# Peptides against a protein of PDB entry 5X9X, part 17

Target 1, 41 residues: chain A of PDB entry 5X9X
Amino acid sequence: SSVSELEQRLRDVKNTNSRFRKALMEKENELQALIRKLGPE

## One batch from the design tools (peptide; aimed at target 1 K14 R21 L24)

Design b2_p27_4_s1 (made by RFdiffusion4, then SolubleMPNN; from b2_p27_4, 14 letters changed)
Fold by OpenDDE base, seed 4:
Structure b2_p27_4_s1 (fold): chain B 41 residues (1-41), chain A 27 residues (1-27)
Amino acid sequence: as target 1 above (41 residues)
Amino acid sequence: ELKEQIERLKKEKEEIENEIKKNEEEM
């Protein structure tokens, strides 16, 4: 139904954002590690 | 070269943040 499709789309968006937030965290961790390696250069 | 890697990661983060924002506006 249209309602179930809309609910599914909402779930898909939420799941996508959850994955994006995880990826963002990983990139931030890597970024900070590189910044620490760079030091006072 | 660490500086280039850092700038790449910053760009990738920005792209992800923009996608998150777009999706949140859809909700």
Scores: peptide ipSAE 0.579, ipTM 0.890, DockQ to the pose 0.833
OpenDDE base, seeds 1, 2, 3, 5: peptide ipSAE 0.578, 0.578, 0.579, 0.579; ipTM 0.889, 0.889, 0.889, 0.889

Design b2_p27_4_s2 (made by RFdiffusion4, then SolubleMPNN; from b2_p27_4, 16 letters changed)
Fold by OpenDDE base, seed 5:
Structure b2_p27_4_s2 (fold): chain B 41 residues (1-41), chain A 27 residues (1-27)
Amino acid sequence: as target 1 above (41 residues)
Amino acid sequence: DLEAQIERLRKEQQEIENEIERNEKLM
């Protein structure tokens, strides 16, 4: 049904955002490592 | 160049944040 399809799409969006938030965290960790490296160099 | 790498990462984060924001408007 249209409702079930919308619910599925919403779940897909939520899952996508969850992956994006994880990617942000990983990039933040990399960013902070580079910032720390930049300091002494 | 470390500064360039930092800048690229910040831009990538901003792009991801923009995508998250777009998706959150659907929720």
Scores: peptide ipSAE 0.593, ipTM 0.896, DockQ to the pose 0.861
OpenDDE base, seeds 1, 2, 3, 4: peptide ipSAE 0.592, 0.592, 0.592, 0.592; ipTM 0.896, 0.896, 0.896, 0.896

Design b2_p27_4_s3 (made by RFdiffusion4, then SolubleMPNN; from b2_p27_4, 17 letters changed)
Fold by OpenDDE base, seed 3:
Structure b2_p27_4_s3 (fold): chain B 41 residues (1-41), chain A 27 residues (1-27)
Amino acid sequence: as target 1 above (41 residues)
Amino acid sequence: DLLEQIERLKKEQEEIENEIKKNEELM
């Protein structure tokens, strides 16, 4: 149904954004590790 | 190369953030 399709699309978008937020966190962790390398040991 | 990696990561983060915003504005 149209409702079930919309609900599925909403879930897909939310799942995608969840994965994106996880990717951001991983990139931030890597970024901070590199920044620490720039600074004094 | 450290600076290159940092700038690449920052750009990738920006691209992801833009995609998140795009998805959220549609909701």
Scores: peptide ipSAE 0.559, ipTM 0.890, DockQ to the pose 0.835
OpenDDE base, seeds 1, 2, 4, 5: peptide ipSAE 0.558, 0.557, 0.555, 0.558; ipTM 0.889, 0.889, 0.889, 0.890

Design b2_p27_4_s4 (made by RFdiffusion4, then SolubleMPNN; from b2_p27_4, 14 letters changed)
Fold by OpenDDE base, seed 3:
Structure b2_p27_4_s4 (fold): chain B 41 residues (1-41), chain A 27 residues (1-27)
Amino acid sequence: as target 1 above (41 residues)
Amino acid sequence: ELEEKIERLRKEQEEIENEIKKNEELM
């Protein structure tokens, strides 16, 4: 139904954003590791 | 080198954040 399709689209967007947030976190972790390498020991 | 990788990661984060914002406008 139209309602179920809209609900599915909303879930897909939410799932995509969840994956993006995970990717942001992974990139942030990598960034911080690299920044630490640039800093003094 | 490390500096270039850091800058690339920051740009990638910005792109992802922009996509998140676009998706949130649909809700």
Scores: peptide ipSAE 0.589, ipTM 0.893, DockQ to the pose 0.854
OpenDDE base, seeds 1, 2, 4, 5: peptide ipSAE 0.587, 0.588, 0.589, 0.588; ipTM 0.893, 0.893, 0.893, 0.893

Design b2_p27_5 (made by RFdiffusion4; failed a check: too like the target's own chain)
Pose (drawn by RFdiffusion4):
Structure b2_p27_5 (pose): chain A 41 residues (1-41), chain P 27 residues (1-27)
Amino acid sequence: as target 1 above (41 residues)
Amino acid sequence: RDEEDEASRLRKALRDKESEIQALRES
């Protein structure tokens, strides 16, 4: 049905998107962590 | 194509977030 060339790139980009969605939520943690450091003086 | 477009949007979003974190570090 689907050609291997397409699905292989699809598996790659899905692994890419899942990883990037993860990293994006983690960077928010770093963002708020810095703001917790803006908390003092 | 939809998945490749989503990867491009996520890369942009990560770059924007990293720039925002770096701006706070330089403040």

Design b2_p27_5_s2 (made by RFdiffusion4, then SolubleMPNN; from b2_p27_5, 12 letters changed; failed a check: too like the target's own chain)
Amino acid sequence: REVENTNSRFRKALMEKENEIQALIRK

Design b2_p27_5_s3 (made by RFdiffusion4, then SolubleMPNN; from b2_p27_5, 9 letters changed; failed a check: too like the target's own chain)
Amino acid sequence: RDEENTNSRLRKALMEKENEIQALIRL

Design b2_p27_5_s4 (made by RFdiffusion4, then SolubleMPNN; from b2_p27_5, 11 letters changed; failed a check: too like the target's own chain)
Amino acid sequence: RDVENTNSRLRKALMEKENELQALIRE

Design b2_p27_6 (made by RFdiffusion4; failed a check: too like the target's own chain)
Pose (drawn by RFdiffusion4):
Structure b2_p27_6 (pose): chain A 41 residues (1-41), chain P 27 residues (1-27)
Amino acid sequence: as target 1 above (41 residues)
Amino acid sequence: ESELRDEEDEASRLRKALREKENEIQA
């Protein structure tokens, strides 16, 4: 049905999007962690 | 083919969003 060339790139970009969605939520943790460091003086 | 294009567009949007978050953390 679907050509291997397409699906292989699709598996790649899905692994890419899943990993990027993870990293994006993590960077928010770093973001708030810095703001917790803005908490003091 | 359409599904691959949608997923590649999403990867581009996520890369942009990560760059924006990195710049925000650095600011």

Design b2_p27_6_s1 (made by RFdiffusion4, then SolubleMPNN; from b2_p27_6, 8 letters changed; failed a check: too like the target's own chain)
Amino acid sequence: EQELRDAENTNSRFRKALMEKENELQA

Design b2_p27_6_s2 (made by RFdiffusion4, then SolubleMPNN; from b2_p27_6, 8 letters changed; failed a check: too like the target's own chain)
Amino acid sequence: EQRLRDVENTNSRLRKALMEKENELQA

Design b2_p27_6_s3 (made by RFdiffusion4, then SolubleMPNN; from b2_p27_6, 9 letters changed; failed a check: too like the target's own chain)
Amino acid sequence: EQRLRDVENTNSRFRKALMEKENELQA

Design b2_p27_6_s4 (made by RFdiffusion4, then SolubleMPNN; from b2_p27_6, 9 letters changed; failed a check: too like the target's own chain)
Amino acid sequence: EQRLRDAENTNSRFRKALMEKENELQA

Design b2_p27_7 (made by RFdiffusion4)
Pose (drawn by RFdiffusion4):
Structure b2_p27_7 (pose): chain A 41 residues (1-41), chain P 27 residues (1-27)
Amino acid sequence: as target 1 above (41 residues)
Amino acid sequence: ELEEEIEEIEEEKEELEERIEENEEEM
Protein backbone atom coordinates (compact mmCIF):
# COMPACT_ATOMS: atom_id res chain seq x y z
CA SER A 1 0.00 0.00 0.00
CA SER A 2 2.38 2.66 1.22
CA VAL A 3 5.93 2.79 -0.12
CA SER A 4 8.74 2.11 2.28
CA GLU A 5 10.44 5.41 1.42
CA LEU A 6 7.47 7.37 2.68
CA GLU A 7 6.79 5.40 5.87
CA GLN A 8 10.43 5.34 6.94
CA ARG A 9 10.51 9.12 6.84
CA LEU A 10 7.15 9.11 8.54
CA ARG A 11 8.44 6.99 11.43
CA ASP A 12 11.33 9.39 11.66
CA VAL A 13 9.28 12.54 11.78
CA LYS A 14 6.83 11.01 14.26
CA ASN A 15 9.68 10.14 16.58
CA THR A 16 10.86 13.65 15.93
CA ASN A 17 7.45 15.28 16.76
CA SER A 18 6.94 13.15 19.86
CA ARG A 19 10.44 14.06 21.08
CA PHE A 20 9.94 17.75 20.24
CA ARG A 21 6.53 17.84 22.02
CA LYS A 22 8.30 16.41 25.04
CA ALA A 23 11.17 18.91 24.88
CA LEU A 24 8.66 21.81 24.44
CA MET A 25 6.82 20.97 27.64
CA GLU A 26 10.19 20.57 29.42
CA LYS A 27 11.39 23.99 28.29
CA GLU A 28 8.29 25.41 29.98
CA ASN A 29 9.53 23.88 33.17
CA GLU A 30 12.83 25.61 32.73
CA LEU A 31 10.95 28.75 31.95
CA GLN A 32 8.93 28.72 35.17
CA ALA A 33 12.01 27.58 37.06
CA LEU A 34 13.74 30.81 36.04
CA ILE A 35 10.69 32.82 37.06
CA ARG A 36 10.83 31.05 40.46
CA LYS A 37 14.32 32.47 40.50
CA LEU A 38 12.85 35.89 39.61
CA GLY A 39 10.81 35.38 42.78
CA PRO A 40 13.45 36.82 45.14
CA GLU A 41 14.76 40.36 45.18
CA GLU P 1 20.42 37.52 33.15
CA LEU P 2 17.37 35.53 34.07
CA GLU P 3 15.23 37.56 31.57
CA GLU P 4 17.72 36.76 28.83
CA GLU P 5 17.65 33.11 29.66
CA ILE P 6 13.84 33.27 29.50
CA GLU P 7 14.00 34.84 26.06
CA GLU P 8 16.35 32.11 24.90
CA ILE P 9 13.99 29.45 26.12
CA GLU P 10 11.07 31.18 24.35
CA GLU P 11 13.04 31.16 21.08
CA GLU P 12 13.90 27.51 21.49
CA LYS P 13 10.21 26.73 22.07
CA GLU P 14 9.23 28.65 18.99
CA GLU P 15 11.75 26.79 16.90
CA LEU P 16 10.38 23.47 18.20
CA GLU P 17 6.83 24.52 17.33
CA GLU P 18 7.81 25.53 13.82
CA ARG P 19 9.63 22.19 13.27
CA ILE P 20 6.64 20.30 14.52
CA GLU P 21 4.34 22.21 12.05
CA GLU P 22 6.71 21.48 9.20
CA ASN P 23 6.74 17.80 10.09
CA GLU P 24 2.92 17.73 10.21
CA GLU P 25 2.75 19.32 6.76
CA GLU P 26 5.22 16.73 5.48
CA MET P 27 3.00 13.92 6.81

Design b2_p27_7_s1 (made by RFdiffusion4, then SolubleMPNN; from b2_p27_7, 14 letters changed)
Fold by OpenDDE base, seed 4:
Structure b2_p27_7_s1 (fold): chain B 41 residues (1-41), chain A 27 residues (1-27)
Amino acid sequence: as target 1 above (41 residues)
Amino acid sequence: DLLEQIERLKKEKQEIENEIAKNEKEM
């Protein structure tokens, strides 16, 4: 049904964003590690 | 080099943030 399709779409978007937020956190962690290397030791 | 890697990561972060924002607007 239209309702079930919208609910499915919402779940898919939420799941996708959850994966993106995890990836973003990993990128940020890597970035900060490199920035620390760039700075004074 | 190190600076190149940093700039790449900054770009990749921005791309992910843009996708998150796009999806949030869709909800």
Scores: peptide ipSAE 0.598, ipTM 0.896, DockQ to the pose 0.790
OpenDDE base, seeds 1, 2, 3, 5: peptide ipSAE 0.597, 0.597, 0.598, 0.596; ipTM 0.895, 0.896, 0.896, 0.896

Design b2_p27_7_s2 (made by RFdiffusion4, then SolubleMPNN; from b2_p27_7, 15 letters changed)
Fold by OpenDDE base, seed 3:
Structure b2_p27_7_s2 (fold): chain B 41 residues (1-41), chain A 27 residues (1-27)
Amino acid sequence: as target 1 above (41 residues)
Amino acid sequence: SLLEKIEQLKKEQQEIENEIKENEKLM
């Protein structure tokens, strides 16, 4: 049904955003590690 | 270089944030 399709689309967007947030966190962790390498050491 | 990698990661972060924001507007 139209309702079930909209519910599926909402789930898909939420799942995509969850994956994006995880990727963003991983990029942040990598960025911070590299910043530390460029630090005073 | 490390600097180039940092710049690339910052660009990728911004792209991901933009996509999240656009998807949230559709909710």
Scores: peptide ipSAE 0.111, ipTM 0.658, DockQ to the pose 0.855
OpenDDE base, seeds 1, 2, 4, 5: peptide ipSAE 0.066, 0.096, 0.094, 0.088; ipTM 0.601, 0.640, 0.692, 0.686

Design b2_p27_7_s3 (made by RFdiffusion4, then SolubleMPNN; from b2_p27_7, 14 letters changed)
Fold by OpenDDE base, seed 4:
Structure b2_p27_7_s3 (fold): chain B 41 residues (1-41), chain A 27 residues (1-27)
Amino acid sequence: as target 1 above (41 residues)
Amino acid sequence: DLLKKIEELRKTQEEIENKIKENEELM
């Protein structure tokens, strides 16, 4: 049904954003590691 | 090049953040 499709799309968006947030965190961790190589914070 | 890599990471983060924001507007 249209309702079920909308619910599925909402879940898909939430799952995608969860993955994006995880990727963002990983990039931040990498970034901070590189920044630390530039010198003391 | 360390600084170049840092710049690339910041750019990637910005792109990810923009995608998150776009998706949040769909919810």
Scores: peptide ipSAE 0.542, ipTM 0.888, DockQ to the pose 0.739
OpenDDE base, seeds 1, 2, 3, 5: peptide ipSAE 0.536, 0.538, 0.542, 0.536; ipTM 0.886, 0.887, 0.888, 0.886

Design b2_p27_7_s4 (made by RFdiffusion4, then SolubleMPNN; from b2_p27_7, 14 letters changed)
Fold by OpenDDE base, seed 3:
Structure b2_p27_7_s4 (fold): chain B 41 residues (1-41), chain A 27 residues (1-27)
Amino acid sequence: as target 1 above (41 residues)
Amino acid sequence: SLLEKIERLKEEQKRLENEIKRNEELM
């Protein structure tokens, strides 16, 4: 149904955003590691 | 270089943030 399709699309977008947020976190962790290499701790 | 990697990661983060924002605006 149209409702079911819209619900599925919403779930897909939410799943995509969840994956993107995870990727952001991984990139942030890498950024911080690289920043630490630029200066003494 | 480390600086180049940092800048690349920042740009990738910006693109992801923009995509998330666009998706959220559609909801």
Scores: peptide ipSAE 0.587, ipTM 0.900, DockQ to the pose 0.779
OpenDDE base, seeds 1, 2, 4, 5: peptide ipSAE 0.587, 0.586, 0.585, 0.580; ipTM 0.900, 0.900, 0.899, 0.899

Design b2_p27_8_s1 (made by RFdiffusion4, then SolubleMPNN; failed a check: too like the target's own chain; its pose is not in this set)
Amino acid sequence: DLLKKLEELRRTLEEKENELQELEKKL

Design b2_p27_8_s2 (made by RFdiffusion4, then SolubleMPNN; failed a check: too like the target's own chain; its pose is not in this set)
Amino acid sequence: SLLEELRRERETLKRKENELQELEKKL

Design b2_p27_8_s3 (made by RFdiffusion4, then SolubleMPNN; failed a check: too like the target's own chain; its pose is not in this set)
Amino acid sequence: SLLEELEKLRETLKEKENELQKLEKEL

Design b2_p27_8_s4 (made by RFdiffusion4, then SolubleMPNN; failed a check: too like the target's own chain; its pose is not in this set)
Amino acid sequence: SLLKKLEELRRTLKEKENELQELEKKL

## One batch from the design tools (peptide; aimed at target 1 L34)

Design b2_p28_1 (made by RFdiffusion4; failed a check: the pose's geometry)
Pose (drawn by RFdiffusion4):
Structure b2_p28_1 (pose): chain A 41 residues (1-41), chain P 28 residues (1-28)
Amino acid sequence: as target 1 above (41 residues)
Amino acid sequence: TDLENEITDVENEITDLENEITDSENEI
């Protein structure tokens, strides 16, 4: 049905998007962690 | 000031990741 060339790239970009969605949420943790460091003086 | 710069860096990294996610979703 679907050509291997297409699905291989698709598996790649899906692994890419899943990893990027993970890294994005993490960077928000780092973002709030810095703001917790803005908490003091 | 240092922390504000670090925050700006992290916000840029987040924007970059958002763009990369949008590109990967379009390709999917």

Design b2_p28_1_s1 (made by RFdiffusion4, then SolubleMPNN; from b2_p28_1, 16 letters changed; failed a check: the pose's geometry)
Amino acid sequence: SELLKEIERVRKEQEELENEIKKAEEEL

Design b2_p28_1_s2 (made by RFdiffusion4, then SolubleMPNN; from b2_p28_1, 17 letters changed; failed a check: the pose's geometry)
Amino acid sequence: SELLEQIKRVQEEIKELENEIEEAEKLL

Design b2_p28_1_s3 (made by RFdiffusion4, then SolubleMPNN; from b2_p28_1, 17 letters changed; failed a check: the pose's geometry)
Amino acid sequence: DELLEQIERVQKEKKELENEIKKAEEEL

Design b2_p28_1_s4 (made by RFdiffusion4, then SolubleMPNN; from b2_p28_1, 16 letters changed; failed a check: the pose's geometry)
Amino acid sequence: SELLEEIKRVEEEMKRLENEIKEAEELL

Design b2_p28_2 (made by RFdiffusion4; failed a check: the pose's geometry)
Pose (drawn by RFdiffusion4):
Structure b2_p28_2 (pose): chain A 41 residues (1-41), chain P 28 residues (1-28)
Amino acid sequence: as target 1 above (41 residues)
Amino acid sequence: DLEKEIEDVEKEIEDLEKEIEDSEKEIE
């Protein structure tokens, strides 16, 4: 049905998107962690 | 210094958002 060339790239970009969606949520943690460091003086 | 670090993190977030949009388009 689907050619291997297409699905192999698809598996790659899906692993890419899943990883990037994870990293994005994490960077928000780092963002708020810095703001918790803006909390003091 | 902390404000600069925050700006760096925001830029990294923006890059990640673009990369996610591109990966979604390619998945479609």

Design b2_p28_2_s1 (made by RFdiffusion4, then SolubleMPNN; from b2_p28_2, 18 letters changed; failed a check: the pose's geometry)
Amino acid sequence: SLLEQIERVKREIQELENKIKEAEELLK

Design b2_p28_2_s2 (made by RFdiffusion4, then SolubleMPNN; from b2_p28_2, 18 letters changed; failed a check: the pose's geometry)
Amino acid sequence: DLLEQIKRVEKTMQELENKIKEAEELLK

Design b2_p28_2_s4 (made by RFdiffusion4, then SolubleMPNN; from b2_p28_2, 17 letters changed; failed a check: the pose's geometry)
Amino acid sequence: SLLEKIKEIERTKQELENEIEKAEKLLE

Design b2_p28_3_s1 (made by RFdiffusion4, then SolubleMPNN; its pose is not in this set)
Fold by OpenDDE base, seed 3:
Structure b2_p28_3_s1 (fold): chain B 41 residues (1-41), chain A 28 residues (1-28)
Amino acid sequence: as target 1 above (41 residues)
Amino acid sequence: MREELLKQIERLRKEMQELENKIAENEK
């Protein structure tokens, strides 16, 4: 692989991880909302 | 309804773990 190809692959991985982190954050927020709805009982 | 909430929570926790595993894998 050329340097440019490796750089592109790295960018793709970072972009993918960025999307995964965003999804993870959204799921954490949803989880907390459900926990609050669950209540102490 | 509580049972459904617990099932949804468990589903989310599982999905979050899968995302964390994918992120960790991509970070090499």
Scores: peptide ipSAE 0.625, ipTM 0.898, DockQ to the pose 0.792
OpenDDE base, seeds 1, 2, 4, 5: peptide ipSAE 0.623, 0.624, 0.624, 0.624; ipTM 0.897, 0.897, 0.897, 0.898

Design b2_p28_3_s2 (made by RFdiffusion4, then SolubleMPNN; its pose is not in this set)
Fold by OpenDDE base, seed 5:
Structure b2_p28_3_s2 (fold): chain B 41 residues (1-41), chain A 28 residues (1-28)
Amino acid sequence: as target 1 above (41 residues)
Amino acid sequence: MREELLRQIERLRKEMQKIENEIKKNEE
């Protein structure tokens, strides 16, 4: 049904965004590690 | 090595921006 399809699409979007936010957090951690390695000079 | 680190940082920031854009797009 159209309702079930919309609910599925919503779940898919939420799951996708959840994965993106996790990836973003991991990249932020990697970025901070590189910045620390770069040093103050 | 410093130059390579700067390039890596730049690439990461660009990748993060792309992810942020996708998240924003999906927030419909």
Scores: peptide ipSAE 0.615, ipTM 0.898, DockQ to the pose 0.770
OpenDDE base, seeds 1, 2, 3, 4: peptide ipSAE 0.613, 0.614, 0.614, 0.613; ipTM 0.898, 0.898, 0.898, 0.898

Design b2_p28_3_s3 (made by RFdiffusion4, then SolubleMPNN; its pose is not in this set)
Fold by OpenDDE base, seed 1:
Structure b2_p28_3_s3 (fold): chain B 41 residues (1-41), chain A 28 residues (1-28)
Amino acid sequence: as target 1 above (41 residues)
Amino acid sequence: MKEELLKQIERLRKEMQELENKIAELEK
């Protein structure tokens, strides 16, 4: 039904959002690691 | 090595911006 389809879409958006936020966090950690490696050079 | 690190940092910054844009799009 239209309702079930919208609910599915919402779930998909939430799942995608969660994955993107997790990926963003991982990249932030990687970025910080690289910044530390850069050091005073 | 510094140059390579800077390039990697810039790459990550770009990728992070892309993710932020995607998240913003999802949040409408």
Scores: peptide ipSAE 0.476, ipTM 0.861, DockQ to the pose 0.753
OpenDDE base, seeds 2, 3, 4, 5: peptide ipSAE 0.473, 0.472, 0.473, 0.473; ipTM 0.860, 0.861, 0.861, 0.861

Design b2_p28_3_s4 (made by RFdiffusion4, then SolubleMPNN; its pose is not in this set)
Fold by OpenDDE base, seed 5:
Structure b2_p28_3_s4 (fold): chain B 41 residues (1-41), chain A 28 residues (1-28)
Amino acid sequence: as target 1 above (41 residues)
Amino acid sequence: SRQELLEKIERLRKEMQELENEIKENEA
């Protein structure tokens, strides 16, 4: 149904955003590690 | 090297901004 399709689309978007947020977290962790490695120089 | 670290940091920051923009677009 149109309702079920809209619900599915919403779920797909939310799942995509969840993956993006996970990627952001991983990149933030790597970023902080690199910043620490860089030091105050 | 330090230069390679700086380049990696800049790339990551850019990628993070792109992801944030995509998330915002998806939530709009």
Scores: peptide ipSAE 0.615, ipTM 0.897, DockQ to the pose 0.757
OpenDDE base, seeds 1, 2, 3, 4: peptide ipSAE 0.614, 0.615, 0.615, 0.614; ipTM 0.896, 0.896, 0.897, 0.896; seeds 3, 4 fail the geometry check

Design b2_p28_4 (made by RFdiffusion4)
Pose (drawn by RFdiffusion4):
Structure b2_p28_4 (pose): chain A 41 residues (1-41), chain P 28 residues (1-28)
Amino acid sequence: as target 1 above (41 residues)
Amino acid sequence: SELEDKISEIEDEMSELEDKISENEDEM
């Protein structure tokens, strides 16, 4: 049905998007962590 | 100021990740 060339790239980009959606949520943690460091003086 | 700079860097990195994700979705 679907050519291997397409699906291989698809598996790649899916692994890419899942990993990027993970890293994006993590960077928010780093973001708020810095603001918790803006908490003091 | 150092912390504000780091925050800006993180926000830029987050925007880049969002663009890459959108491009990958368009490619799908």

Design b2_p28_4_s1 (made by RFdiffusion4, then SolubleMPNN; from b2_p28_4, 13 letters changed)
Fold by OpenDDE base, seed 4:
Structure b2_p28_4_s1 (fold): chain B 41 residues (1-41), chain A 28 residues (1-28)
Amino acid sequence: as target 1 above (41 residues)
Amino acid sequence: DELLKKIEELRKEMEELENEIKENEELM
């Protein structure tokens, strides 16, 4: 049904965002590590 | 220095992710 399709799309978006947030966190951690390394050097 | 190049690459990738997350949040 249209409702089921919309619910599925919403779940897909939420799942995608969860993955994106995880990737973002990993990049933030790497960025911070590199910046801290760059600072003293 | 390779660190500067990598930092800039990460910053660009993070900005893209942040924009996509924001767009997706508007759908919710």
Scores: peptide ipSAE 0.568, ipTM 0.887, DockQ to the pose 0.776
OpenDDE base, seeds 1, 2, 3, 5: peptide ipSAE 0.564, 0.567, 0.568, 0.567; ipTM 0.886, 0.886, 0.887, 0.887

Design b2_p28_4_s2 (made by RFdiffusion4, then SolubleMPNN; from b2_p28_4, 15 letters changed; failed a check: too like the target's own chain)
Amino acid sequence: SELLEQIERLRKEMQEIENEIKKNEEEM

Design b2_p28_4_s3 (made by RFdiffusion4, then SolubleMPNN; from b2_p28_4, 14 letters changed)
Fold by OpenDDE base, seed 1:
Parts: sequence; structure tokens; C-alpha cells
Structure b2_p28_4_s3 (fold): chain B 41 residues (1-41), chain A 28 residues (1-28)
Amino acid sequence: as target 1 above (41 residues)
Amino acid sequence: DELLKEIERIRKEMEEIENKIAENEKLM
């Protein structure tokens, strides 16, 4: 149904964003590891 | 140097991800 299709599309977007947020967290961890190599502020 | 270049690369990749998240959030 149209309602179920809209709900599915919303879930797909949310799931995609969840994966993006996980990727972002992994990039942040990588970034922080490199920043720590710069030495003291 | 190479370390700073790598940091900048990661920052740009993060920006691209953030932009994609923002565009998807407009659909919600």
C-alpha cells in the first residue's frame, strides 16, 4: 500500500543514515588517532 | 606534510558523509 511504501522509504533513509553515522564515527576515530600523533598542543 | 594531508583527507570525507546525512534528514 501507499502507506507501507512510505513507511518503507522512511526506514530505508533512516537505515542509510545509521550506516553513515557509523562510518562517521569510524572516521572520527581514525582522525583522532592521527591528531594524537601531532604531539602536545 | 603527509600526516596533515591525511588528516585533511579524512576531514573532507567526513564532510561528505555529513552532507549526505543532512540531505537524507530533509526527507524525514
Scores: peptide ipSAE 0.589, ipTM 0.894, DockQ to the pose 0.604
OpenDDE base, seeds 2, 3, 4, 5: peptide ipSAE 0.588, 0.588, 0.589, 0.589; ipTM 0.894, 0.893, 0.894, 0.894

Design b2_p28_4_s4 (made by RFdiffusion4, then SolubleMPNN; from b2_p28_4, 18 letters changed)
Fold by OpenDDE base, seed 3:
Structure b2_p28_4_s4 (fold): chain B 41 residues (1-41), chain A 28 residues (1-28)
Amino acid sequence: as target 1 above (41 residues)
Amino acid sequence: DELLKEIERLRKEMERIENEIAKNEELM
């Protein structure tokens, strides 16, 4: 593969991981909201 | 309890995402 192709693949992986991290953050926020429901009101 | 089940579901989903992130980072 060319350098440009490798660079593009790297960008694609980074972008994918960025989306995953965003999804992870959203799930963490949801999880924390649910955990708060377990605590004393 | 349904709340606990939902929490566990989320935890498992997060674990899968974390594993995918780690796998991608291993490629870098």
Scores: peptide ipSAE 0.581, ipTM 0.890, DockQ to the pose 0.766
OpenDDE base, seeds 1, 2, 4, 5: peptide ipSAE 0.578, 0.578, 0.579, 0.579; ipTM 0.889, 0.889, 0.889, 0.889

Design b2_p28_5 (made by RFdiffusion4)
Pose (drawn by RFdiffusion4):
Structure b2_p28_5 (pose): chain A 41 residues (1-41), chain P 28 residues (1-28)
Amino acid sequence: as target 1 above (41 residues)
Amino acid sequence: LTKEEVIAKAKDLGFSEDYVKEKIAEWE
């Protein structure tokens, strides 16, 4: 049904998107962590 | 840290300046 060339790239980009969605949420943690360091003087 | 230092570091993380400013304002 679907050609291997398409699905291989699809598996790749999905692993890419899942990883990037994970890294994005993590970067928010770093963002708030810095603001918790803006908390003092 | 200062607001400017936080914005600069956040931009390195790939966040927009406006987005960081909004988060600082929400935090305050």

Design b2_p28_5_s1 (made by RFdiffusion4, then SolubleMPNN; from b2_p28_5, 14 letters changed)
Fold by OpenDDE base, seed 2:
Structure b2_p28_5_s1 (fold): chain B 41 residues (1-41), chain A 28 residues (1-28)
Amino acid sequence: as target 1 above (41 residues)
Amino acid sequence: MTEEEVIAEAEKLGFSRATVQAKIRKFG
């Protein structure tokens, strides 16, 4: 139904958002790890 | 690592030079 399709689209957006949030967190963690490698060199 | 090496590696992750430099000032 139209309602079920709209609900599915909303779920898809939420799932996509969740995946991107996780990926962004991992990117930020990797950047922090790189910054921690900064030395006096 | 040097700052330039960190910037280079971070750019491979999709961060801009400006973003990396700002984060170095914040987290470094």
Scores: peptide ipSAE 0.484, ipTM 0.893, DockQ to the pose 0.813
OpenDDE base, seeds 1, 3, 4, 5: peptide ipSAE 0.483, 0.479, 0.480, 0.481; ipTM 0.891, 0.887, 0.887, 0.888

Design b2_p28_5_s2 (made by RFdiffusion4, then SolubleMPNN; from b2_p28_5, 14 letters changed)
Fold by OpenDDE base, seed 3:
Structure b2_p28_5_s2 (fold): chain B 41 residues (1-41), chain A 28 residues (1-28)
Amino acid sequence: as target 1 above (41 residues)
Amino acid sequence: MTEEEVIAEAQKLGFSKSYVQAEIRKFG
């Protein structure tokens, strides 16, 4: 049905958004890990 | 690591030099 299709599209968008958010968080975590390695050298 | 090395590694992850430098400044 039209409603079912819209619900599916919404789920797809949310899943895509979630995946990108997670990827960005992981990238940021990696950056922070790098920054924590900064030393006086 | 030096700032230069951190920036280099971060760029491999897709971060811009400017963003990394800004984050480093916030860290201190």
Scores: peptide ipSAE 0.524, ipTM 0.907, DockQ to the pose 0.809
OpenDDE base, seeds 1, 2, 4, 5: peptide ipSAE 0.523, 0.522, 0.523, 0.523; ipTM 0.907, 0.907, 0.907, 0.907

Design b2_p28_5_s3 (made by RFdiffusion4, then SolubleMPNN; from b2_p28_5, 13 letters changed)
Fold by OpenDDE base, seed 3:
Parts: structure tokens; sequence; C-alpha cells
Structure b2_p28_5_s3 (fold): chain B 41 residues (1-41), chain A 28 residues (1-28)
């Protein structure tokens, strides 16, 4: 049904968004880890 | 690590130089 298809599309978008958010968070965490290695500036 | 080394590694991760520099400024 059209409703079922819309629900599926929404799920797909949410899943994609979640993957990107997770990847970004991990990258940001890695950046912060790098910055913590700096001495006093 | 030096500031430049951090920037270099961060750029490998896909961050822009300006963003990294801004984050480093928060550190100080």
Amino acid sequence: as target 1 above (41 residues)
Amino acid sequence: MTKEEVIAEAEKLGFSRSYVQAQIRKFG
C-alpha cells in the first residue's frame, strides 16, 4: 500500500541518517582524542 | 603531537582546516 511504502521510505531515511550520525560522532570523538594529545598552546 | 600534526591527521578524517583550528582554539 501507499502507506506501507511511505513507512518503508521513512525507515530507510532514518536508517541512513542514523548511520551518518554515528559516523560523524565517531569522527568527532577521534578529533577530540587528537586534540587532547596537544600540549598547552 | 603538534598543532600541525593534529590538523594533518584531522584532515585525513575529512575535517576542514578551519574547523580543526576552531576546535583547537577551544582547547586553549
Scores: peptide ipSAE 0.535, ipTM 0.907, DockQ to the pose 0.644
OpenDDE base, seeds 1, 2, 4, 5: peptide ipSAE 0.534, 0.535, 0.534, 0.534; ipTM 0.908, 0.908, 0.907, 0.906

